# Designs tried in a protein design run: peptides against a protein of PDB entry 3HUF. Part 4

Target 1, 320 residues: chain A of PDB entry 3HUF
Amino acid sequence: MWIIEAEGDILKGKSRILFPGTYIVGRNVSDDSSHIQVISKSISKRHARFTILTPSEKDYFTGGPCEFEVKDLDTKFGTKVNEKVVGQNGDSYKEKDLKIQLGKCPFTINAYWRSMCIQFDNPEMLSQWASNLNLLGIPTGLRDSDATTHFVMNRQAGSSITVGTMYAFLKKTVIIDDSYLQYLSTVKESVIEDASLMPDALECFKNIIKNNDQFPSSPEDCINSLEGFSCAMLNTSSESHHLLELLGLRISTFMSLGDIDKELISKTDFVVLNNAVYDSEKISFPEGIFCLTIEQLWKIIIERNSRELISKEIERLKYA

## One batch from the design tools (peptide; made by RFdiffusion4, then SolubleMPNN)

Design b2_p17_4_s3
Fold by OpenDDE base, seed 2:
Structure b2_p17_4_s3 (fold): chain B 320 residues (1-320), chain A 17 residues (1-17)
Amino acid sequence: as target 1 above (320 residues)
Amino acid sequence: DEEEEKELEKLLEEQKK
């Protein structure tokens, strides 16, 4: 989201969130959803127009800002952004920090980008919320991105957490739910006057973790917890691979169970399968190897003695 | 213009308090 602030009380000492939209900026305008009053004798009655675009698909992957357009409204002394005069037709900016000088005002409006990118685990939830979140200047998507700051967990009552949720947790992404998204939708009006009123997702996240026994106390309890173990991974997603990597596992990826020979079994501590393969092929598992799903592995990993639990299961199957 | 300038001066004085 774009946030503006200024020195010299020209913004009445307040910070303001600028959502996607158009704003008339000047001395003789009233603060509302489309106007920004700036208190200075050096500023024109109607001085500039700010236009913030909705986020692009690229912004979701890069964490880049919504495009910020500035147009001078034919003022005597013009408008500058980052010490450069705004062109007659207006200019567009993708920098994360903008110093906006209106005319000869000795104080600048400082605009800065606060990164917020929301990944969804469920395409149906994305379809429901994406438009509203984009109108808040929040990039949204389904695919994994290094720019993601928040992850929407699907609240299906009684369901296990997904691999996406597990991975988001280990990445230290703030996990949120529908209740937080609903809250964000209501705050749009209140944060116009005070950017500090933006809801803290960390409280929602803490409550999700505290109330769900499927989460460990911290990601640090799980990261590299299986260092030194080796697994073979069959018919799993790229997210599953990244999850297992964050656990500190040495991973071998195979195309089919038929690729698991005696030599591989001798070098592999366990085999990770997706649920469909596990349920269909459980009768044909190689002898002497521990096979489990990611969800079964996660249940072990969240325990304080995860290494001992896994070691015991491996030993039971080697000597059976 | 003079009334608007006085109102602006009042607003600037109120902000200094």
Scores: peptide ipSAE 0.021, ipTM 0.510, DockQ to the pose 0.397
Fold by OpenDDE base, seed 1:
Formats: structure tokens, sequence, C-alpha cells
Structure b2_p17_4_s3 (fold): chain B 320 residues (1-320), chain A 17 residues (1-17)
């Protein structure tokens, strides 16, 4: 999201979130959803127009800012952004830091981008929330992204957490739920005057983790917890592979169960399978190798003695 | 308009302190 602050109390000491939309900036405007009052004798009654575009699909993957357009409203002394005079037709900016000088005002408006990218685990929830979140200047998507800051957990009562949720947790992404999204949608008006009124997603996250026994106390408890073990994985999802990497596993990939030969078995402590393959091919598992699902692995990983538990299962099947 | 100008002037005087 775009946040503006200013020196010399020209914004009354307030920070504001600028959502996608158009703002008239000037001395003689009242602060609202479309106006930014700037308190200086050196600025025009109506000085500039700021226009913030909705996030692009690219912004979800890059964590880049919503495009920021600045137009001078035919003022005597013009408008500058990053020490450059704004062109007569306006200019657009994709920099994460903008110093906006209105006329001869000795103080600048500082606009900075705080990255917030929300990944959804469920396409139906994305479809429900994407439009509203985009209107908050928040890019949204389903695919894994290095720019992801928040992850929406699907609340299925009584189900195991998804691989996406597991991976989001280990990546130290802030896990949020539908209750946070609802809250976020209601505070839009209140954060206009004070950006500090933005809901704390970390509080929501802490509550989710505290109330769900499927999460360890911290990602650090799981990261590299299986260092020194080797697994083979069916080449399925990128997220599953990255999850296993974060556990510190050496990973070999295979395309089918038929590719699990004696050589692979000799180098592998256990095989990780997706649920569909595990359930369908359980009868045809190679002898002498421990096969488990990611969900079964996760249940072991969240235990304090995860290494001991895995070692016991490996030994049990090698000597059986 | 005149009340808004007075309030603006007051705010501008407070900034000079």
Amino acid sequence: as target 1 above (320 residues)
Amino acid sequence: DEEEEKELEKLLEEQKK
C-alpha cells in the first residue's frame, strides 16, 4: 500500500494510506477519501492530483508498487517528484519512494510503498476477495510468489492444513483468515486519517497459531529439522519441493513409482508421495523403503522429537 | 469559505510555533 507522510506538520502530523483512486491535493480541500489537505501558505488551493492505480498481475509476483500518477493543476510554481518537475500532462511513477514537492513548500510529502501481497490457497476465496483487496491496493493471487507477505488459510473445520499453508508458515508468511479479510475491508475509512489504524495481521496470525495444534510454535522449530536425511519425491508441486527443502532434506525427484529403483532406495531414507498416489498405489510400494505423504510428514515435523520419530520409522522398515 | 480560511490560518499559525 502507498503511505504518505510529511515534514513540518504540513499533513497535521498524520500518516495516510492512499488506496487506489484519485486525490486532489491542496491547501483548500478537506481531508476525505478523495482529498488531501496540505497546510502550507506556499501551496495552491488545489495544487496537484494524485492517482493511484489498482495492482497489476505483475505486482503480485514482484511486490512492486501500484502505479502512482502525479499531475500539477496548473500551479504557479509546479510540482516536483524526486527533484524532477512533473510534466504538463502528468507523470507516472513506479518507484517505491517518492518525494513530492508542492510549489515552493519547504517540506516534502514523502510517499513510500509498503509491500502487501496476499496469496490465497483456495480459488473460490480468491474470487470472493480479490476485487475488494485490489481496491485497497493489495495484489492477490494463487500461485507461490516470493513477494507474498500474507497467506489466506482455508478454514475447513477438522481437516489437515494444506501444503500451501505449511509452506507459507515455514516461509514466515503471515497467515491470515477470512476474519482478518472482513476486518480489513471495514477499516478502509478509518485508516484515511491515520495509517497506524491498519489492522495488525500479526495479531491474527498469533491467534491462528495459538489455537491450532497443527502448527508448531515457530517456523524455526521446523526449518532444517530434518537436515542430514534424504528423500525422494514425485515431481508434483513446486511448493511441496520447496517445503521439503526448508526442512533441510536432500531431495531426489522421480516421475513414477516405477522409477524407484535399487539405486534410488540406497540413497533415500524415505519417499514422499501425494495423497492420490499414496492411496492408489499403497499396495505396490517398493519393499524396504518408508513411504509417507506430506501430511503424514508434517504430523511428524510438528513434534519436538521429529528426528527421532523419523529415524524409528526408517529403521522399522529397513529391518522388516 | 471564510470559516475554512480562518481554520486554515489557525493551523498555519500553530505550525509556526
Scores: peptide ipSAE 0.022, ipTM 0.510, DockQ to the pose 0.337
Fold by OpenDDE base, seed 3:
Structure b2_p17_4_s3 (fold): chain B 320 residues (1-320), chain A 17 residues (1-17)
Amino acid sequence: as target 1 above (320 residues)
Amino acid sequence: DEEEEKELEKLLEEQKK
């Protein structure tokens, strides 16, 4: 989200979140959802127009800012952004930091981008929330992105956490739920006066972990916990691959169960399968290899003695 | 610079009244 602050108390010492929309900036406007009052004799009554665009799909992958447009309202001394005079028709900016000088005001408005990018685990929840979140200047998507700051967990009562949720947790992404999204939707007006009123996602995340026994106490408990072990996986999911890498596993990929030959078995401690393949092919698993799902692996990894548990299962099946 | 700061302080004080 865009946040503005200013020197010399020209914004009354307040930080403000700017959501996508249009703002008239000047001395003789009242602070509201479309106006920013700036207190200086050196600025015009109506000095500039700020326009913040909704996030693009590219912004989801890059964590880049919503486009920030500045137009001078034909003032005597103009407007500058990053020491450059704003063009007559206005200019658009994609920089994460903007120093905005209004006329001859000695104090600048500082705009900075705080990245918030929300990944969804399922398309249904994305469809439900994307429009509202985009109106907050928050990029949203389904695919894994290095720019994601938050991950929406789908709360299905009695279900295991998804691979996406597991991976998000290990990546140290802040896991949130629909309750947090609801809170975000309600604070839009209150944050106009005080940007600090934005709800703390970390508190929501702590509550999710505390109330769900499927999470370890920290990502650090699981990261590299299986260092030294080797696995093979069906090349179906990039998230699954990345999850196994974060566990410290050496990973071999195969395209079909028929590719699991004696050579692969000799180099592999266990095979990781998705639920569909595990359930359909359970009867046809190669002899002498330990096959499990990612969910079964996760249940072992969250245990304090995960390495010993996996070692015992490998030994049991090699000699069976 | 100091005169402009004083003018701003005066404006802020006048708005608090």
Scores: peptide ipSAE 0.022, ipTM 0.509, DockQ to the pose 0.254
Fold by OpenDDE base, seed 4:
Structure b2_p17_4_s3 (fold): chain B 320 residues (1-320), chain A 17 residues (1-17)
Amino acid sequence: as target 1 above (320 residues)
Amino acid sequence: DEEEEKELEKLLEEQKK
C-alpha cells in the first residue's frame, strides 16, 4: 500500500494510507477519502491531484507499487516529484519512494510503498476477496511469487493443511486467515488519519500457528531437516517441488509410477506422491521403496525426530 | 527555513481554532 508522511507538520504529523483512487491535495481541502489537506502557505488551495491505480497482475509478481499519478492543478510554482517538475499533463510513477514537493514548500510529502502481496490457496477465496483487496492497493493471486508477503490459509475444519500452506510457512510468509481479511476491510476509513491503525498480520499469524498442531514452532525446525535424503516425486506441482527442496531433499522427478526403475530406486530413499495417485495406485506401489504423500511427509517432518522416523521407515521397507 | 517553520506553526495553531 502507499503511505504518505511529510517532513515538518505539513501533514499534521500523521501518516496516511493512500488506497487506489483520486485525491485532491491542497491547503484548503478537508481530509477525507478523496482529499489530502496539506498545511503550508506555500501550497495552493487545490495544488495537486494524486491518482493511485489498482494493482496490476505484474505488481503481484514483482512487488511493485500501484501506479502513482501526480498532476499539478495549474499552480503558480508547480509540483515536483523526486526533484523533477511534473509535466503539464501529469506524470505516472512506479518508484517505491516518491518525494513530492508542492510549490515552494521546503517540506516534502514522502510517499513510500509498503509491500503487501497476498497469495491465496484456493481460487474461491481469491474470487471472494480480490476485488476488495485490490481496492486497498493490495496485489492478489494464486501462484507462487517471490513478492508474496502474506498467504491466506484455507480453513477447512479437520483437514490437513495444504501444500501451499506448508510451503508458505517454510518460506516464512505471514499466514493469515479470513478474520484478518475482514479486519483489513474495516480499517479503510480509520487509516485516513493514521496509517498505524493497520492491523498487524503477525499477531494473526502467531495465533494461527499457536492454535494449530499441524505447524511446527518455526520454519527453521523443518528447513533442511531432511538434508542428505533423496526422494522421487511425480512432476505435478512446482510448489511441491519447492517444498521438498526447502526440506533439503535431493529430488528426482518422474511422470508415472512405471518410470520408477531400479536405477531410480537405488538413489531414492522414498517416493512422494499426491493424494490422488497414492489412493489410486496404493496396490501397485513399487517393491522395495517407501511411498508417501506430502501430507504424510509433513506429519513426519513436524516431529522433532523426523530424520529418525524417516530412516526407520526406509529401513523397514529395504529389509521387508 | 525558520520563517516557514514559524508560518507552519501559526497555520497549525489557526487550524486548532
Scores: peptide ipSAE 0.024, ipTM 0.519, DockQ to the pose 0.339; fails the geometry check

## One batch from the design tools (peptide; made by RFdiffusion4, then SolubleMPNN)

Design b2_p18_2_s1
Fold by OpenDDE base, seed 5:
Structure b2_p18_2_s1 (fold): chain B 320 residues (1-320), chain A 18 residues (1-18)
Amino acid sequence: as target 1 above (320 residues)
Amino acid sequence: KEEEEKKLEEELEKEFEE
C-alpha cells in the first residue's frame, strides 16, 4: 500500500494510506476518499492530482508498488517528483519512494510503498476477496511468490491444514484468516485520517497458531529438522518440493512409481506421495520402502521427537 | 477547523522565516 507523510505540518502531522483511486491534492480541499488537504500558503487551492492504479499480476510476484500517477493542475509553480518537474500531461512512477514537491512549498510530501501481498490457498476464497483487496492496493494470487507477505488459511472446521499452509508457515509468512480480511476491508475510511489505524496481522497469526494443534510453536522447530534423511517424491508440485527442502531433506524426484527401483530404494529413507497417488497405489507400493503422504509427514514433523519417530518407521520397514 | 488551519499556516510561516 502507498503511505504518505509530509515534512513540517502540511499534512497536520498525520500519515495517510492511499488506496487505488484518484485524489485531488491542494490547500482548499477537504480530506476525504478523493481529496488530500495540504496546509501551506505556497500550495494552490487545487494543486495536483494523484492517481494510484490497482495492482498488476506482476506486482504480486515482485512486491512492486501500484503505479502512482502525478499530474499538475496547471499551477503557477508546478509540481516536482524526485526533483524532476512533472510533465504537462502527468507522469507515472513505479519507484517505492517518491518525494513530491508542490509548487514552492519548502516541505515535501513523502510517499513510500509498504509491501503487502496476499496469497490464497483456495481459489474460491481468492474469487471472493481479490477485488476488494485489489481496491486496497493489495496484490493477490494463488501461486507461491517470494513477495508474499500474508497467506490466507481456509478455516474448514475439522480439516487438516494444506501443503500450502504448511509451506507458508515454514517460510515465515503471516498466516491470516477471513476475520482479518473482513477487518481489513472495513478500515478504508478510518485510515484516511491516520495510517496507524491499519490493523496488524500478527495478533491474528498468533491466535491461529495457538488455537490449532496442527502447527508447531515456531517454524524454527521444523526447519532442517530432518537433516541427514533422504526422500524420493513424485514430481507433482514445486511447493511440495520446497517444503521438503525446508525440512532439510535430500530429495530425489521420479515420474512414476515404476521408477522406484532397488537403486533408488537403497539411497532413500522414505517416499513422499500426494494423497491421490497414495490412495490409488497403496496396494502396489514397492517392498522395503516407507511410503507416506505430505500430510502424514507433517503430523510427524510437528512432534518434538520427529527424528526419532521417522527413524522408527524406517527401521520397522527394513526389518519387516 | 479554520482557526486550527490558520494557526498551522502561521507556524509553518515562522519555521520558513527561520
Scores: peptide ipSAE 0.039, ipTM 0.593, DockQ to the pose 0.050
Fold by OpenDDE base, seed 2:
Structure b2_p18_2_s1 (fold): chain B 320 residues (1-320), chain A 18 residues (1-18)
Amino acid sequence: as target 1 above (320 residues)
Amino acid sequence: KEEEEKKLEEELEKEFEE
């Protein structure tokens, strides 16, 4: 989201969130959803127009800012952004920091980008919330992104957490739910005058973890917890692979259960399968190797003695 | 600085009253 602050009390000492939309900036405008009053004698009654665009798809992957357009409203002394005069037709900016000078005002408006990118675990929730979140200047998507700051957990009561949720937790993404999204949707008007009123997702996240026994106390309890073990997995999902890497596993990939030969078995402590393959092929599992799902592995990893539990299962099958 | 700001304000008030 864009946040503006200013020097010399020209914004009355307040920070303001600028959501996607158009703002008239000047001395003789009243602060509202489309106007920014700037208190300076050197500023025109209506000095500039700011236009913030909705997030692009690229912004979701890069964590880049919503495009910020500045137009001077034919003022005598013009408008500058980052010491450069704004062109007659206006200019667009993708920098994360903008120093905006209105006319000869000695004080500048400082605009800075606060990154917030929300990943969704399911397409249905994305479809429901994406429009509203984009109108807040928040990029949204389904795919994993290095720019992701928040992850929406699907509330299916009584279901195990998804691989996406497990991975989001381990990569230290703030996990949120639908209740937080509802809250975000209501704050749009209240944060116009004070950017500090933006709700903190960390409280929501703490409550999710505290109330769900499927989460360990911290990601650090699980990261590299299986260092020194090796697994084989079906080449099915990038998220599953990245999850297993974060556990410290050495990973071999195979295309089918039939590709699990004696050589692979000799180098592998256990095989990780998806639920569909595990349920359908349970009778055809290779002899002498421990096969489990990611969800079964997760249940072991969240235990304090995860290494001992896995070692016991490996030994049990080696002597069978 | 405050005197320079005040002078600049007085100069700018004259330019914007026209």
Scores: peptide ipSAE 0.069, ipTM 0.732, DockQ to the pose 0.161
Fold by OpenDDE base, seed 4:
Structure b2_p18_2_s1 (fold): chain B 320 residues (1-320), chain A 18 residues (1-18)
Amino acid sequence: as target 1 above (320 residues)
Amino acid sequence: KEEEEKKLEEELEKEFEE
C-alpha cells in the first residue's frame, strides 16, 4: 500500500495510507477519502491531484507499487516528483519512493510503498476477496511469487493443511486467514488519519501457528531436515518440488509410476505422490520402495525425530 | 535546520499571493 509522510509537520505529523482512488491535495481542503490537507502557506488551496490505480497482474509478480499519478492543478509554482517537474497533463510513477514537492514548499511529501502482496491457496477465496483487496491497493493471485508477503490459509475444519500452506510456511511468508482479511476490510476509513492502525499480520500468523498442531514451532525446524535423503516425485506441482527442495531432499522427477525403474529405485529413498495417484495406484506401487503423499511426509517432518522416522520406513521396505 | 526551513517558508509566503 502507499503511505505518505511529510517533513516540517505539513501533514500534521501523521502518516496516511493512500488507497486506490483520486485525491485533491492542498492547503484549503479537509482530510477525507478524496482529499489530503497540507498545512503550508507556500501551497495552493488546491495544489495537486494524486491518483492511485488498482494493482495490475504484473504488480503481483513484481511486488511493484500501484501506479501513482500526479497532476498539478495549474499552480503558480507547479509540482515536482523526485526533483522533476510534473508535466502539464500529469505524470505516472512506478517507483517505490516518491518525494513530492508542492510549489516552493521546503518540505516534501514522502510517499513510499509498503510491500503487501497476498497469495491465495484456492480460487474461490481469491474470487471472494480479490476485488476488495485490490481496492486497498493490495495485489492478489494464486500462483507462487517471490513478491508474495502474505498467504491466505483456507480454514477447512478437520483437513490437513495444503501443500501451498506448507510451502508458504517454509518460505517464511506471513500466513493469514479470512479473519485478518475481514479486519483489513474495516480499516479503510480509520487509517486515513493514522497509518499505524493497520492490523499486524504477524500477530494473526502467530495465533494461527500456536493454535494449529499441523505446524512445527518454526520453519527452521523443517528446512534441510531431510538433507542427505533422495526422493522421486511425480512432475505435477512446482510448489511440491520447491517444498521438497526446502526440506533438503535430492529430487528426481517422473511422469508416471511406470517410469520408476530399478535404476531410479536404487538412487531413491522414497517416492512422493499426490493424493489422487496415491489413492488410485496403491496396489500398483513398485516393490521395495516407500511411497507416501506430501501430507504424509509433512506429518513426519513436523516431528522432532523426522530423520529417524523416515529412516525406519525406508529400512522396513528395503528388507520386505 | 528547522529555523532555516521556517525562514525559507516565511520568505516563500511573501512570494505566494494565492
Scores: peptide ipSAE 0.048, ipTM 0.688, DockQ to the pose 0.118
Fold by OpenDDE base, seed 1:
Structure b2_p18_2_s1 (fold): chain B 320 residues (1-320), chain A 18 residues (1-18)
Amino acid sequence: as target 1 above (320 residues)
Amino acid sequence: KEEEEKKLEEELEKEFEE
């Protein structure tokens, strides 16, 4: 989201969130959803127009800002952005930091991009929330992205957490739920005057972790917890691969169970399978190797003695 | 606060018209 602040109390000492939309900026406008009052004797009654676009699909992957358009409203002294005069037709900016000077005002409006990108694990929830979140200037998507800051956990009572949720947690993404999204949807008007009123997702996250026994206390409890072990996995999911890497595993990939030869078995401590392959091929598992699902692995990893538990299971099958 | 803001707007308007 875009946040503006200013020096010299020209914004009344307040920080403001700018959602996608159009704002008239000037001395003789009242602060509302489409106006920004600036208190200075050196600015025009109506000085500039700011237009913030909704996030693009690219912004979800890059964590880039919503496009920020500035137009001078034919003022005597013009408008500058980053020490450059705004053109007569207006200019568009994709920089994360904008220093906006209105006329001869000695104080500048500083606009900065606060990165917030929400990944969804469920396509139905994305379809429900994407439009509203985009109107807040929040990029949304389903696929893993290095720009994601928040991850929406699918609430199914009594189900295991998904691989996406596991990976988001280990990647130190803030896990949120529908309750946070509901709260976030209500704050749009209240945060106009004070950007600090934006709800803290960390409180929601702490509550999720505290109330769900499927999470360890911290990602650090699991990161590199299986260092020194080797696994083989089907080349099915990038998230699954990245999850296993964060556990400190050496990973070999194979295309089918038939590719698991004696050489691969000799170099591998265990095989990680997806649920479908695990359930369908239980009878055809290679002899002398421990096969498990990611969900079964996760149940071991969240335990304090995960390394000992894995070692015992590996030994059990080598001597069977 | 709104009344102080209006007064400030009115003062600033007078000074910019002089």
Scores: peptide ipSAE 0.034, ipTM 0.561, DockQ to the pose 0.164

